# Peptides against a protein of PDB entry 6D0Y: the designs that were tried, part 213

Target 1, 225 residues: chain A of PDB entry 6D0Y
Amino acid sequence: ETEDHLESLICKVGEKSACSLESNLEGLAGVLEADLPNYKSKILRLLCTVARLLPEKLTIYTTLVGLLNARNYNFGGEFVEAMIRQLKESLKANNYNEAVYLVRFLSDLVNCHVIAAPSMVAMFENFVSVTQEEDVPQVRRDWYVYAFLSSLPWVGKELYEKKDAEMDRIFANTESYLKRRQKTHVPMLQVWTADKPHPQEEYLDCLWAQIQKLKKDRWQERHIL

## One batch from the design tools (peptide; made by RFdiffusion4, then SolubleMPNN)

Design b2_p29_8_s3 (from b2_p29_8, 15 letters changed)
Fold by OpenDDE base, seed 3:
Structure b2_p29_8_s3 (fold): chain B 225 residues (1-225), chain A 29 residues (1-29)
Amino acid sequence: as target 1 above (225 residues)
Amino acid sequence: SELEKALEELKKQAEAEREKIKEELEKLE
């Protein structure tokens, strides 16, 4: 396979095909694995790029990375490290929209057996612990809570199955913070529709209520009314 | 609200793919 061909395959995966998505992903994983000895760096860069720039294909690329990780554990680790570095850079640059997406992407990698559940729990513990810091602006505290809650649709079930006690503690701390925080409009929380901004209070409270309902239903989507 | 609708769609997408992913990964192990 040529580098140009690999780029095309990676960018177009998940598009309309005569084969199932699962079959296409398995096939692509096989092709990429075979080419890792010669194009590892290129493949890594391509996957990092599409992971960041194509949010509509989040589950496609997390699955692909999961399949690759199963075939080559070292590659999966290198990919996670690259994504974490990007997350740190986004936070330093105050690019909160990119940062929250990266958190969600990393969360879904837990389902793909690329990131261990305890590691993700530790990350969320660190996020929620920011709410206890007095030298941090509330806008940043709110963002970390948002990043945590908005990622749970992807990983909440897995985390509660493996770390229920720790997750309950995080939820308790989150609830406590939401009750005592001041309520002002924060533009960075306008994730869904930029043209119809929601007040910070409405947005976070709504998200919290939806996540609480999801939790109550044991993270089963078909039970959400 | 638009937020609620978007969140519901995201949740559905997340769960729909999860089981398929797990099955495929287990076959490789």
Scores: peptide ipSAE 0.019, ipTM 0.539, DockQ to the pose 0.023; fails the geometry check
Fold by OpenDDE base, seed 5:
Structure b2_p29_8_s3 (fold): chain B 225 residues (1-225), chain A 29 residues (1-29)
Amino acid sequence: as target 1 above (225 residues)
Amino acid sequence: SELEKALEELKKQAEAEREKIKEELEKLE
């Protein structure tokens, strides 16, 4: 059936082909656009699913969504809304691993001209503002800082090019929080769970240092490795 | 289109630049 065929096309995009990746992505975007009148909900669900379950194809699917958004802005908007809703649901359910990946996905959508830079800045402002709330556990504050910092390799360059003053404010608030937070000694490498959804002191400080270096090196990631 | 080509090039560049740090960060998740 047509629906099964669409699922196959979406899941297999970016794999080995006789055609270029560009051609495949453009072709798929065209196919999806043509089928939106009949299968909008299905296509929306499929794209949201692969965005969540196939992290190795992050840039492929952000690019695909970018191409599709250029063809159908309404659908692009609905996709972003669905992803943001999923992020909120993940946070509510304490699914921190999924949530942080969704933030990175949304971050890369800025590069693909699906999400405006000011909107992403506003989201990060909201994240960092949690650190100023006294009724929020530190473990949650730490996660929002982690989610923000760990997403900057994907979008930091673009945001500083367009919203440097606002980003500097966010950085200042982040630095202030990192200096005043209680230090904890948790293993650096861990699986995020509802019980321990925060990075250890050493990792968060190291991440901050890496991001500062990345910023200094004009967001060239090869210089922080 | 010009936009389509730009997005494809952006994808390739982004993937090449971010793959290493991405792998390291995912180990903490």
Scores: peptide ipSAE 0.020, ipTM 0.455, DockQ to the pose 0.046
Fold by OpenDDE base, seed 4:
Structure b2_p29_8_s3 (fold): chain B 225 residues (1-225), chain A 29 residues (1-29)
Amino acid sequence: as target 1 above (225 residues)
Amino acid sequence: SELEKALEELKKQAEAEREKIKEELEKLE
């Protein structure tokens, strides 16, 4: 019964209520924190599930985890580890739509102070380093670049503020790869929330250009749109 | 491209939601 109650609370967060979303999240974080000693595994599983299956509530759950992490860093770490495992599993299963979403989720966790900026930079370094591997198909290399670039709208500002030199290196490597890659159709390059027609051959170049503009505009989206 | 535009729209939506709840997050920093 307690587990069911927790599930209900977690799943329903963000729904209309008499209280503000902020208040509800704070309250829920408190409840979950209090129950961690007895129901850590259940809470962890629930959070991982909703984080993965409810993309429309991405910022709600990243914030919730952020609130929990502030109270219990160990749990925050365990959650991140679980999400990373899920990302790896998605990649192994060639579920690239889920994988890219998870990367964006993790990216937003940086903004919620769950993942340190240097750690995210390291992850992106790993992603872009795939472009240097000879035994990896270009379609997969392209995906890693896509995953990196398409996540920057969520976390680029934070990363450049704290790790500008490292980010510049990643950008340089990315640019170098984009210049030498063969343009081709890459069906896996799509947005999680909606599939839109796009020119596959020029997609990464277009995305790169957009990210360059975003960077130039100090990561303020309103200057691009 | 249309895909990039969709991504940008997604970003805008996410940002809007984040701004609403950012204050509570900062209180616990």
Scores: peptide ipSAE 0.023, ipTM 0.543, DockQ to the pose 0.024; fails the geometry check
Fold by OpenDDE base, seed 2:
Parts: sequence; C-alpha cells; structure tokens
Structure b2_p29_8_s3 (fold): chain B 225 residues (1-225), chain A 29 residues (1-29)
Amino acid sequence: as target 1 above (225 residues)
Amino acid sequence: SELEKALEELKKQAEAEREKIKEELEKLE
C-alpha cells in the first residue's frame, strides 16, 4: 500500500460500501497491520488525525484502533500515548472542545479494549480531583466535571462493572462539588471557547441528573434518551 | 437545553454505531 492509498482507506472507512462496516474495518485493520513495518509512523499520524478531526466517526475509529490493538498491542499503546499527548496539548492551548472530545474518544477506547478500565477511572479521578485544588477557577473545575460526566454515557457501564467502588467515590466527590459550587446564570446554549470553557449552570445540573438516572437504569441509554 | 439534546443525539448515534461493530471487535478478543 502506498501512503496515499492508506490515507484514502483510513479516511473513507465507514462510508457507503458494498460490504458491511464490520467487514471493512476488519479488512482495513489487516491492511494496516501488514503495513505497520513500513509505515507505522504515517499510519499512526493518520489515525490520530482522523480520530481528532472526524468526530462523526468516533466509534468507527475507536473500533479500528481496537482491532489494530488486538493485532499489534505496541501500536495500540503508541496510539493511546499520542492521543493523551494531544489531550494535554489541547488543554494547554485552551481548546476545550477538542479536549472534551478526546476524553470521550479515550473513553470509548475502553470499550474497544484499548484502554483498561482502571486507567480510565484513574483519569477521571484526576479530573474530579481538580475540584479540590486551590487557586483553580471554578470555570476550569466545572469543565473537568463536565468532561467526566459527559463521557460516562460511553463508558460508565464498563467502569462500574469493573471499578464500582472507585466510581462511587468519584460520584460522591462530584456530587459534593456540585452542591457547594457557586451558581451562575449562563445562556442555555454556548460553544466552548478559550475564554468561556464553562458549562451552563442548568446544563451541568441537568447532566448530573441525567447521569444519575442512567446509573440507576443500569447504564442503559434507552432509559434517558 | 439544546446542548443536552445535542448530546443525547450524539450518544444515541454512538451507541447505535458501537453495537453494530461490537461483534467484530469481540471476535478478536
């Protein structure tokens, strides 16, 4: 495979085809695996790029990475590392839209057996721990809580199945924070920006309520959607 | 809110997509 061809295959996966999505993903994983010895860096960059820039294909690319990880664990690890680096860079650059998406992407990688549940729990623990840090603006604390809660629909079930005690702790800390945080009135709809990475008061509270319900409903989305 | 609705829609789509490809992933585990 040429580099250009690989790019095309990766970018177009999940689009209309004569074959099933599953078949296409398996096929692509096989092709990419075979080409890793020659094009690992390129493939890694491509996957990171599409994973980051094509949010509409989140589950497609998480699955693809999952398939690749099953074939080549080293590559899967490198991919995760790259995504984590990107998350850090996004946070540093105050790109909160990208950051929250990356958290969701990483969350779904747990379902794809690329990231271990305990690792994701640890990440969320770190997020929620920000709420207890000194000299951190509430807007930033709120964002971390938002990032955590808004990712749970993708991974909450898996995390509670494996790390229920730890998750309960995180939830308790989250609830405590939500009760003690200052209330602010913000428009119902906003786009995350470098200047305003703050979720609306109503949204954050509503999100919490939805997640609580989801949890009570055994993480079945059909109960809240 | 509109944001909540958008998120719900995203979740719904994500779940649907994941379920479709779940079996393939499990075959490799």
Scores: peptide ipSAE 0.023, ipTM 0.564, DockQ to the pose 0.025

Design b2_p29_8_s4 (from b2_p29_8, 18 letters changed)
Fold by OpenDDE base, seed 2:
Structure b2_p29_8_s4 (fold): chain B 225 residues (1-225), chain A 29 residues (1-29)
Amino acid sequence: as target 1 above (225 residues)
Amino acid sequence: SELQKALEELRKQAEATKEEIKKELKELE
């Protein structure tokens, strides 16, 4: 495979085809696996790029990465490392929207058994721990809470099934922070509801309520399933 | 959905997990 062909295959996966999506993903995984010895860096970059720039295909590409991992190639670890580096760079560049996409992507990789649930819990613990940082802007604290909460539609079920006690602690800390923070109103994107929060409710409070409802509904969400 | 089916099949096949994120997260604080 040429690099251009690989790019085309990766970018177009999930589009209408005579074959099932599962079949296409398996096929692509096979092609990519075979080409990793020659094009690993390119494939890593491509997958990282689509993860960052095509959030609408999040589950497609997480599945693809999962399939590659399931084929017992060491690519999964390298990909996660690349994603973490990209996340750091996004945060450093104040590209918070991209960062959220990356967090969601990593979250869904838990479902694909690329990332262990405890690792993701640790990530979210670190996120929520930012709320305890001193002498930092509230916007920083708010963002990490947002990143955590807004990723739960993708991974909340798995994390509560595997690490319920730890998740409860994170939730408690989150709730505590939300109660004491200064209220601000910022529109945000939502997965299962309207893009904007209720006009009479602060955006993080609104998200919190939505996540609580999702949790109560056993993490069943139409857009994720 | 087809995506859900793919994920389900993946879950059956995938066994290895990665812990690399734990090491990298220290720098996010």
Scores: peptide ipSAE 0.023, ipTM 0.545, DockQ to the pose 0.031
Fold by OpenDDE base, seed 4:
Structure b2_p29_8_s4 (fold): chain B 225 residues (1-225), chain A 29 residues (1-29)
Amino acid sequence: as target 1 above (225 residues)
Amino acid sequence: SELQKALEELRKQAEATKEEIKKELKELE
């Protein structure tokens, strides 16, 4: 395979095909695995790129990374390291839109057994701890809470199954912050389609309510499952 | 969903990296 061909294969995965998505992903994973000895760096870069630029295919690419990790144990770790570096760069550049996509991507990698649940919990603990920082704009604190909450549809179930006590602490801290923060009226924010709409409210409060409902519904998410 | 099926199959086969990833996540901020 050529580098250009690999790029094409990676970018086009998930498109209409005569085969199932599962089969296509498995096939692509096999192709990429075979080419890792020659194109490992390129493949890593390509996957990082599509993770950032194609958020609509998030679950497709997390699954692909998971498959590659299962085939090549070291690949997942190297990929995550690259993603973490990119996340750090995005945060430093105040590119919060890209950053949140990366957080969600990393979150879904837990489901793919690329990232251990305790590690993701630790990351979210770090995020929520930002709410305790002084001399930081509330918008920044709000973003980290948003990044945490908005990622839970992808990983909340797994994290509560593995680390329920720690997650409860994070939730308690989040709730405490939401109660004490300054509220600004903004349009309703929804990260997924809910069966029961709720009235317009502050976007983080709205998101919090959605997550609470999701938790009560045993983390059932039709858009992911 | 098709993706759910893929993830379920993956979960049976995948191995998680732990220590190295933990280090990276702790150093996030």
Scores: peptide ipSAE 0.023, ipTM 0.538, DockQ to the pose 0.030
Fold by OpenDDE base, seed 5:
Structure b2_p29_8_s4 (fold): chain B 225 residues (1-225), chain A 29 residues (1-29)
Amino acid sequence: as target 1 above (225 residues)
Amino acid sequence: SELQKALEELRKQAEATKEEIKKELKELE
């Protein structure tokens, strides 16, 4: 395999094919594993790139990373390290859109047995701890809450199954922050149903309500791909 | 969905967690 060919294979995985997705992922994992000795750095970079640029394929690529981690014991750790570095850089640059994709990606890696649940809990504890800081802008505090809450559809079930007490503490801190934060110059959302219209809510309050409902529904999403 | 089912089966094949991952996550900011 050549470097350019690897890029093509990684970018096209999950697209319409005569073969099943399972077959394609297993096949690609095999190809990448074989080429790691020669192209590890390139493969790592490519996977980091698609993680941040192709969020629609998040679960495909997290699964791929999981498969590679199972095949090559060191790969998962190296990949996560690269992702963390990228996340740090994104945050330093205030590139919140890219950063949130990375957080969601890391979250789903818990389901792929690449990241341990306690480690992800620790990350979210760090996120929510920012809300307790007085010398940071609210927009940054809000983003960390958003990043946490918006990632729970991917990992909430797993984290509550293994670390329910810790997650409850994070939720309590989040709720406390949402009650005391200033709600100015932020988007408003209004959810309508046929029989039960909902009042207009601030976007984080709305997200909080959605996550609470998801939790109540045992983390089962209504819309499944 | 069929996609989720397929992905879940593949995820079950993924094993291994590293201490370095834990360290990196704790040192995020």
Scores: peptide ipSAE 0.026, ipTM 0.548, DockQ to the pose 0.032; fails the geometry check
Fold by OpenDDE base, seed 3:
Structure b2_p29_8_s4 (fold): chain B 225 residues (1-225), chain A 29 residues (1-29)
Amino acid sequence: as target 1 above (225 residues)
Amino acid sequence: SELQKALEELRKQAEATKEEIKKELKELE
C-alpha cells in the first residue's frame, strides 16, 4: 500500500459501504498492521490528525486504534504518546476546541483497552487541580473542569468501576469549585436527551447537573450506547 | 445504539487478541 492510499483508507472508514462497519474496521486494521513496518510514522500521524479533526468519528477511530494495539503490542503506547504531545501543543496554542476533542478521544481509549483507567484518573486529577491555582484567569479553571466533565460520558462508567474513591474525590473538588466560582452565561448545546427538561442555567452548572444525572443513572445513556 | 454495540464487540475482540499475544509472549520467556 502507498502512503496516499493509506490516507484515503483511514479518512474514509465509516463511510457508506456494501460491507459492515465491523468488517471494514477489521479489514483496515489488517492493512495497517501489514504496513506498519514501512509506514508506522505516517500511520501514527494520520490517526492523530483524524482524531483531532473528525470528532464525529471518535468511536470509530478509537476502536481502530484498539484493534491495532491488539495486533501490534507497542502501537497503542506510541499513539498515546503522540496524542499527549499534540494535546500539549494545542493547549500552548490556546486551541481549546481541539484540546477538548483530544481529551475525549483519550478518554474513549480507556474503553478500547489502550489506556489504563488509573492513568486517566490521574489526568483528570491534574485537570481539576487547576481550579486550585492562584493568579490564573477563571476561564482557565473553567476549561479544565469542562474538559473533565464533558469527557465523562465516554469513560465515567469505567473509571467509577475501577477507581470509585478517587473519582468521588475529584467530583467533590469539582463541586466545591463550581459553588465558589463567578458565574457567566454562555450558550450550551445539550448532548443528552433528558427525561425532563430543566431551566436554562450557566453552562458549567448545566453540564454538572447532566453529569450528576448520568452518574445516578449508572452511566447508562441510550444516545451514547 | 446498534453502532455502539458493534464497536463494543470489536473492542472486546481486540482485548481478547491482546491478551492472547501477551500469554504467548510469556510462554516464550
Scores: peptide ipSAE 0.027, ipTM 0.478, DockQ to the pose 0.024; fails the geometry check

## One batch from the design tools (peptide; made by RFdiffusion4, then SolubleMPNN)

Design b2_p30_1_s1 (from b2_p30_1, 17 letters changed)
Fold by OpenDDE base, seed 3:
Structure b2_p30_1_s1 (fold): chain B 225 residues (1-225), chain A 30 residues (1-30)
Amino acid sequence: as target 1 above (225 residues)
Amino acid sequence: SSEKQKALEELEKLAKESSKDEIEELRKLE
C-alpha cells in the first residue's frame, strides 16, 4: 500500500459500499496491520486525525481501532496514548469542543475493548469530583459534568455492567451538584454546547434528564443528544 | 504495555493535572 492509498482507505471507510460496514472494517484492519511495519507512524497519525476531525464517524473509527488493537495490542496502546495526549492538549488550549468529543471517543473505545472500564470510571469520578473544588469558576464544574454526561450514551451501559456501585455514586454526586449549582453561568457553557434540543430549558438539566431516561431505557439510545 | 498504563493514569487524573492554565482561561470567560 502506498501512503496516499492508506490515507484514502482510512478517510473513506464507512462510505457507501456493496459490502457491510463490518466487513469493510475487518478488511481495512487487515490492510493496516500488514502495513504497520512500514507505515506505523503514518497510520497512527492518520487515525488520530480522522478520529478528531470526523465526529460523524466516531463509532466507525473506534471500531476500527478496536479491531487493530485486537490484532496488534501495542499499536492500540500507542493510539490510546496519542489520543490522551491530544485531549490534554485540547484542554490546555481551551478547545473544549474538541476535548468533549475526545472524551466521547475514548469512552466508546471502552466498548471496543481498547480501554478498560475501570480506567474510564476513575476518569469520570475525577471529572465529577471537580464539582467539589473550591475557588474555581462554575463553568469548569459545569464542563466536566457536561463531558461526563454527554459521554454516557457511548459507554454508560458498559460502565454500569462492570462498575455499577461506582457509577451510582457518580450519578448521586452529579445529581447533588445539579440541584445546588447556580444558573447564572449557563451562557458560558454555551461556548461548547451544540444545538439544544430544548433551548428554553437549561442545557445541563436537560441533558441530565435525557441521561436519566437513557439509563431507564437500559442505555438503548433512541435520539441524538 | 507500561506506556499505555501510564497514559491511562494520566487520563484518570486529567481533571486534576490540566487545571492551572485551564482555570485561568475559564476565569476570563466570566
Scores: peptide ipSAE 0.554, ipTM 0.918, DockQ to the pose 0.020
Fold by OpenDDE base, seed 1:
Structure b2_p30_1_s1 (fold): chain B 225 residues (1-225), chain A 30 residues (1-30)
Amino acid sequence: as target 1 above (225 residues)
Amino acid sequence: SSEKQKALEELEKLAKESSKDEIEELRKLE
């Protein structure tokens, strides 16, 4: 495959085809694996780019990475490293919309057997621990709670299956924080209010209620959060 | 440990290692 052709294949995967999506992804994974010796760097960059810039194809690309990781574990690792670097960069640049999306993307990689559940649990433990920090703006506390909660639709089931006790502790700490936090207007929260199901409720409280319902329903999604 | 493992360790500690600049920028939003 040529470099340009690889770009086309990666960018167009998941579009209308006579074959099943699963078949197409498996085929593409095979093509990419075969071309790693010659185009590893390019393929890595392309995958990172589409993972970041095409949120509508999140599950497509996490699945693809999962397939690639199964074929070439080292490459899967390099991809994870790159995504983590990107997450750090997004936070450094105060691009919190990108950051939360990347957290969600990484969360779904747990389902694709690319990232181990314990690592994700540890990350979320530390996210929620931010609520206990002193002399920091509430928006910081709120964002990390938001990042945690907003990722659970993608990974909550897996994390509870593997680490139920730890997750319960995280939930308890989250609930405690939400009950005691000040509900004031924060500009950052304005970014989160798109298509709010309950506009009369504070966003985080609303999200918390939705997640609790999802948990009660054994993580079977009945609606898109 | 592998490079992947090192990266995951950094991911796990991401929130704890937030920069002063990040915190100050967030403070401006209040």
Scores: peptide ipSAE 0.554, ipTM 0.921, DockQ to the pose 0.019
Fold by OpenDDE base, seed 2:
Structure b2_p30_1_s1 (fold): chain B 225 residues (1-225), chain A 30 residues (1-30)
Amino acid sequence: as target 1 above (225 residues)
Amino acid sequence: SSEKQKALEELEKLAKESSKDEIEELRKLE
């Protein structure tokens, strides 16, 4: 395979085909695995790029990575490492839109057996623990709660199946924070969601309500309008 | 792999390892 061909294959996966998406992903995973000896770096960069830039194909690429991880665990690890590094860089650059998306992406990797559920739970525990920090801006507390809640549609079911007690504690802490947090400050959530300028107060409460309903509906998103 | 595990550990501690600069930038938004 040529580098150009690999780029085309990776970028176009999930498009209309005579074969099923599953078959196409399996085939592509095989192709990529075979080409790793010669094009590992290129493939890694391509996968990281499409993972970040094509949010509409989130589940496609997480699935692809899952398949590839099953074939080559080391490469899967390198991919995870690269994505985590990117998340760190996003936060460091205060790119919270990218950061929250990357959290969602990593969350869905749990479903694809690339990231262990306990690691994700631990991450979210630490996210929600930010609400207990003193002498930090509330927007920081709010963002980590937002990042947590907004990722649950992708991973909530799996996390509750594996770590229900821990998740309940996280939920309790989240609820406690949402009840006690100040709601009089300037809405900053618009910084995180440029396309949806919601009042920060209403948005987090609304999101919380949606997640509560999702949880009640056993994490079946089709039950949420 | 060892590298993957290390990366996951970093992920788990991501919030705790937030830099002072990051926090201060957020403070500027208020």
Scores: peptide ipSAE 0.556, ipTM 0.920, DockQ to the pose 0.020
Fold by OpenDDE base, seed 5:
Structure b2_p30_1_s1 (fold): chain B 225 residues (1-225), chain A 30 residues (1-30)
Amino acid sequence: as target 1 above (225 residues)
Amino acid sequence: SSEKQKALEELEKLAKESSKDEIEELRKLE
């Protein structure tokens, strides 16, 4: 495959075709694996780019990475490293929209067997532990709770299957925080408040309720979060 | 790989390793 052709294949995967998505992804993974010796750097950059810039294809690219990781574990690792670096850069740049999306993306990589569940649980434990920090702005506490809760639709089932006790503790801590937090207008919340009908100060409460319902339903989504 | 594991460890500690600057930037929003 030519470099330009690889770009086309990666960018267009998941689009309408006569074959199943799974078949297409498996095929593409094979193509990419075969071309890694010659185009590893390019492929890595492309995957990182589409992962960040095409959120509508989140599950497509996480699945692709999962398949590729199974074929070439080292490459999968390099991809994860790159995405983590990007997440750090996003936070440093105060790009919290990108950051939360990257958290979701990484969360879904758990389902694709690219990231181990315990690592994600540990991350979320630390996210929620931010709520216990002193002398920090509430918006920081709120964002990390938001990042946690908003990622659960992608990984909650897997995490509870693997680490139910730890997840319950995280949930308890989250609930405790939400009950005691001050409900006031925070400009940052405007950045990620998707439900216009809900007051900004109640957004996390609403999200919490939705996640609780999702959990109760065994992580079978019945509504759009 | 070792590199992957190190990256994951950094991911796990992401919130704890937030810089003072990041926190102060957030404070400015309030």
Scores: peptide ipSAE 0.555, ipTM 0.920, DockQ to the pose 0.019

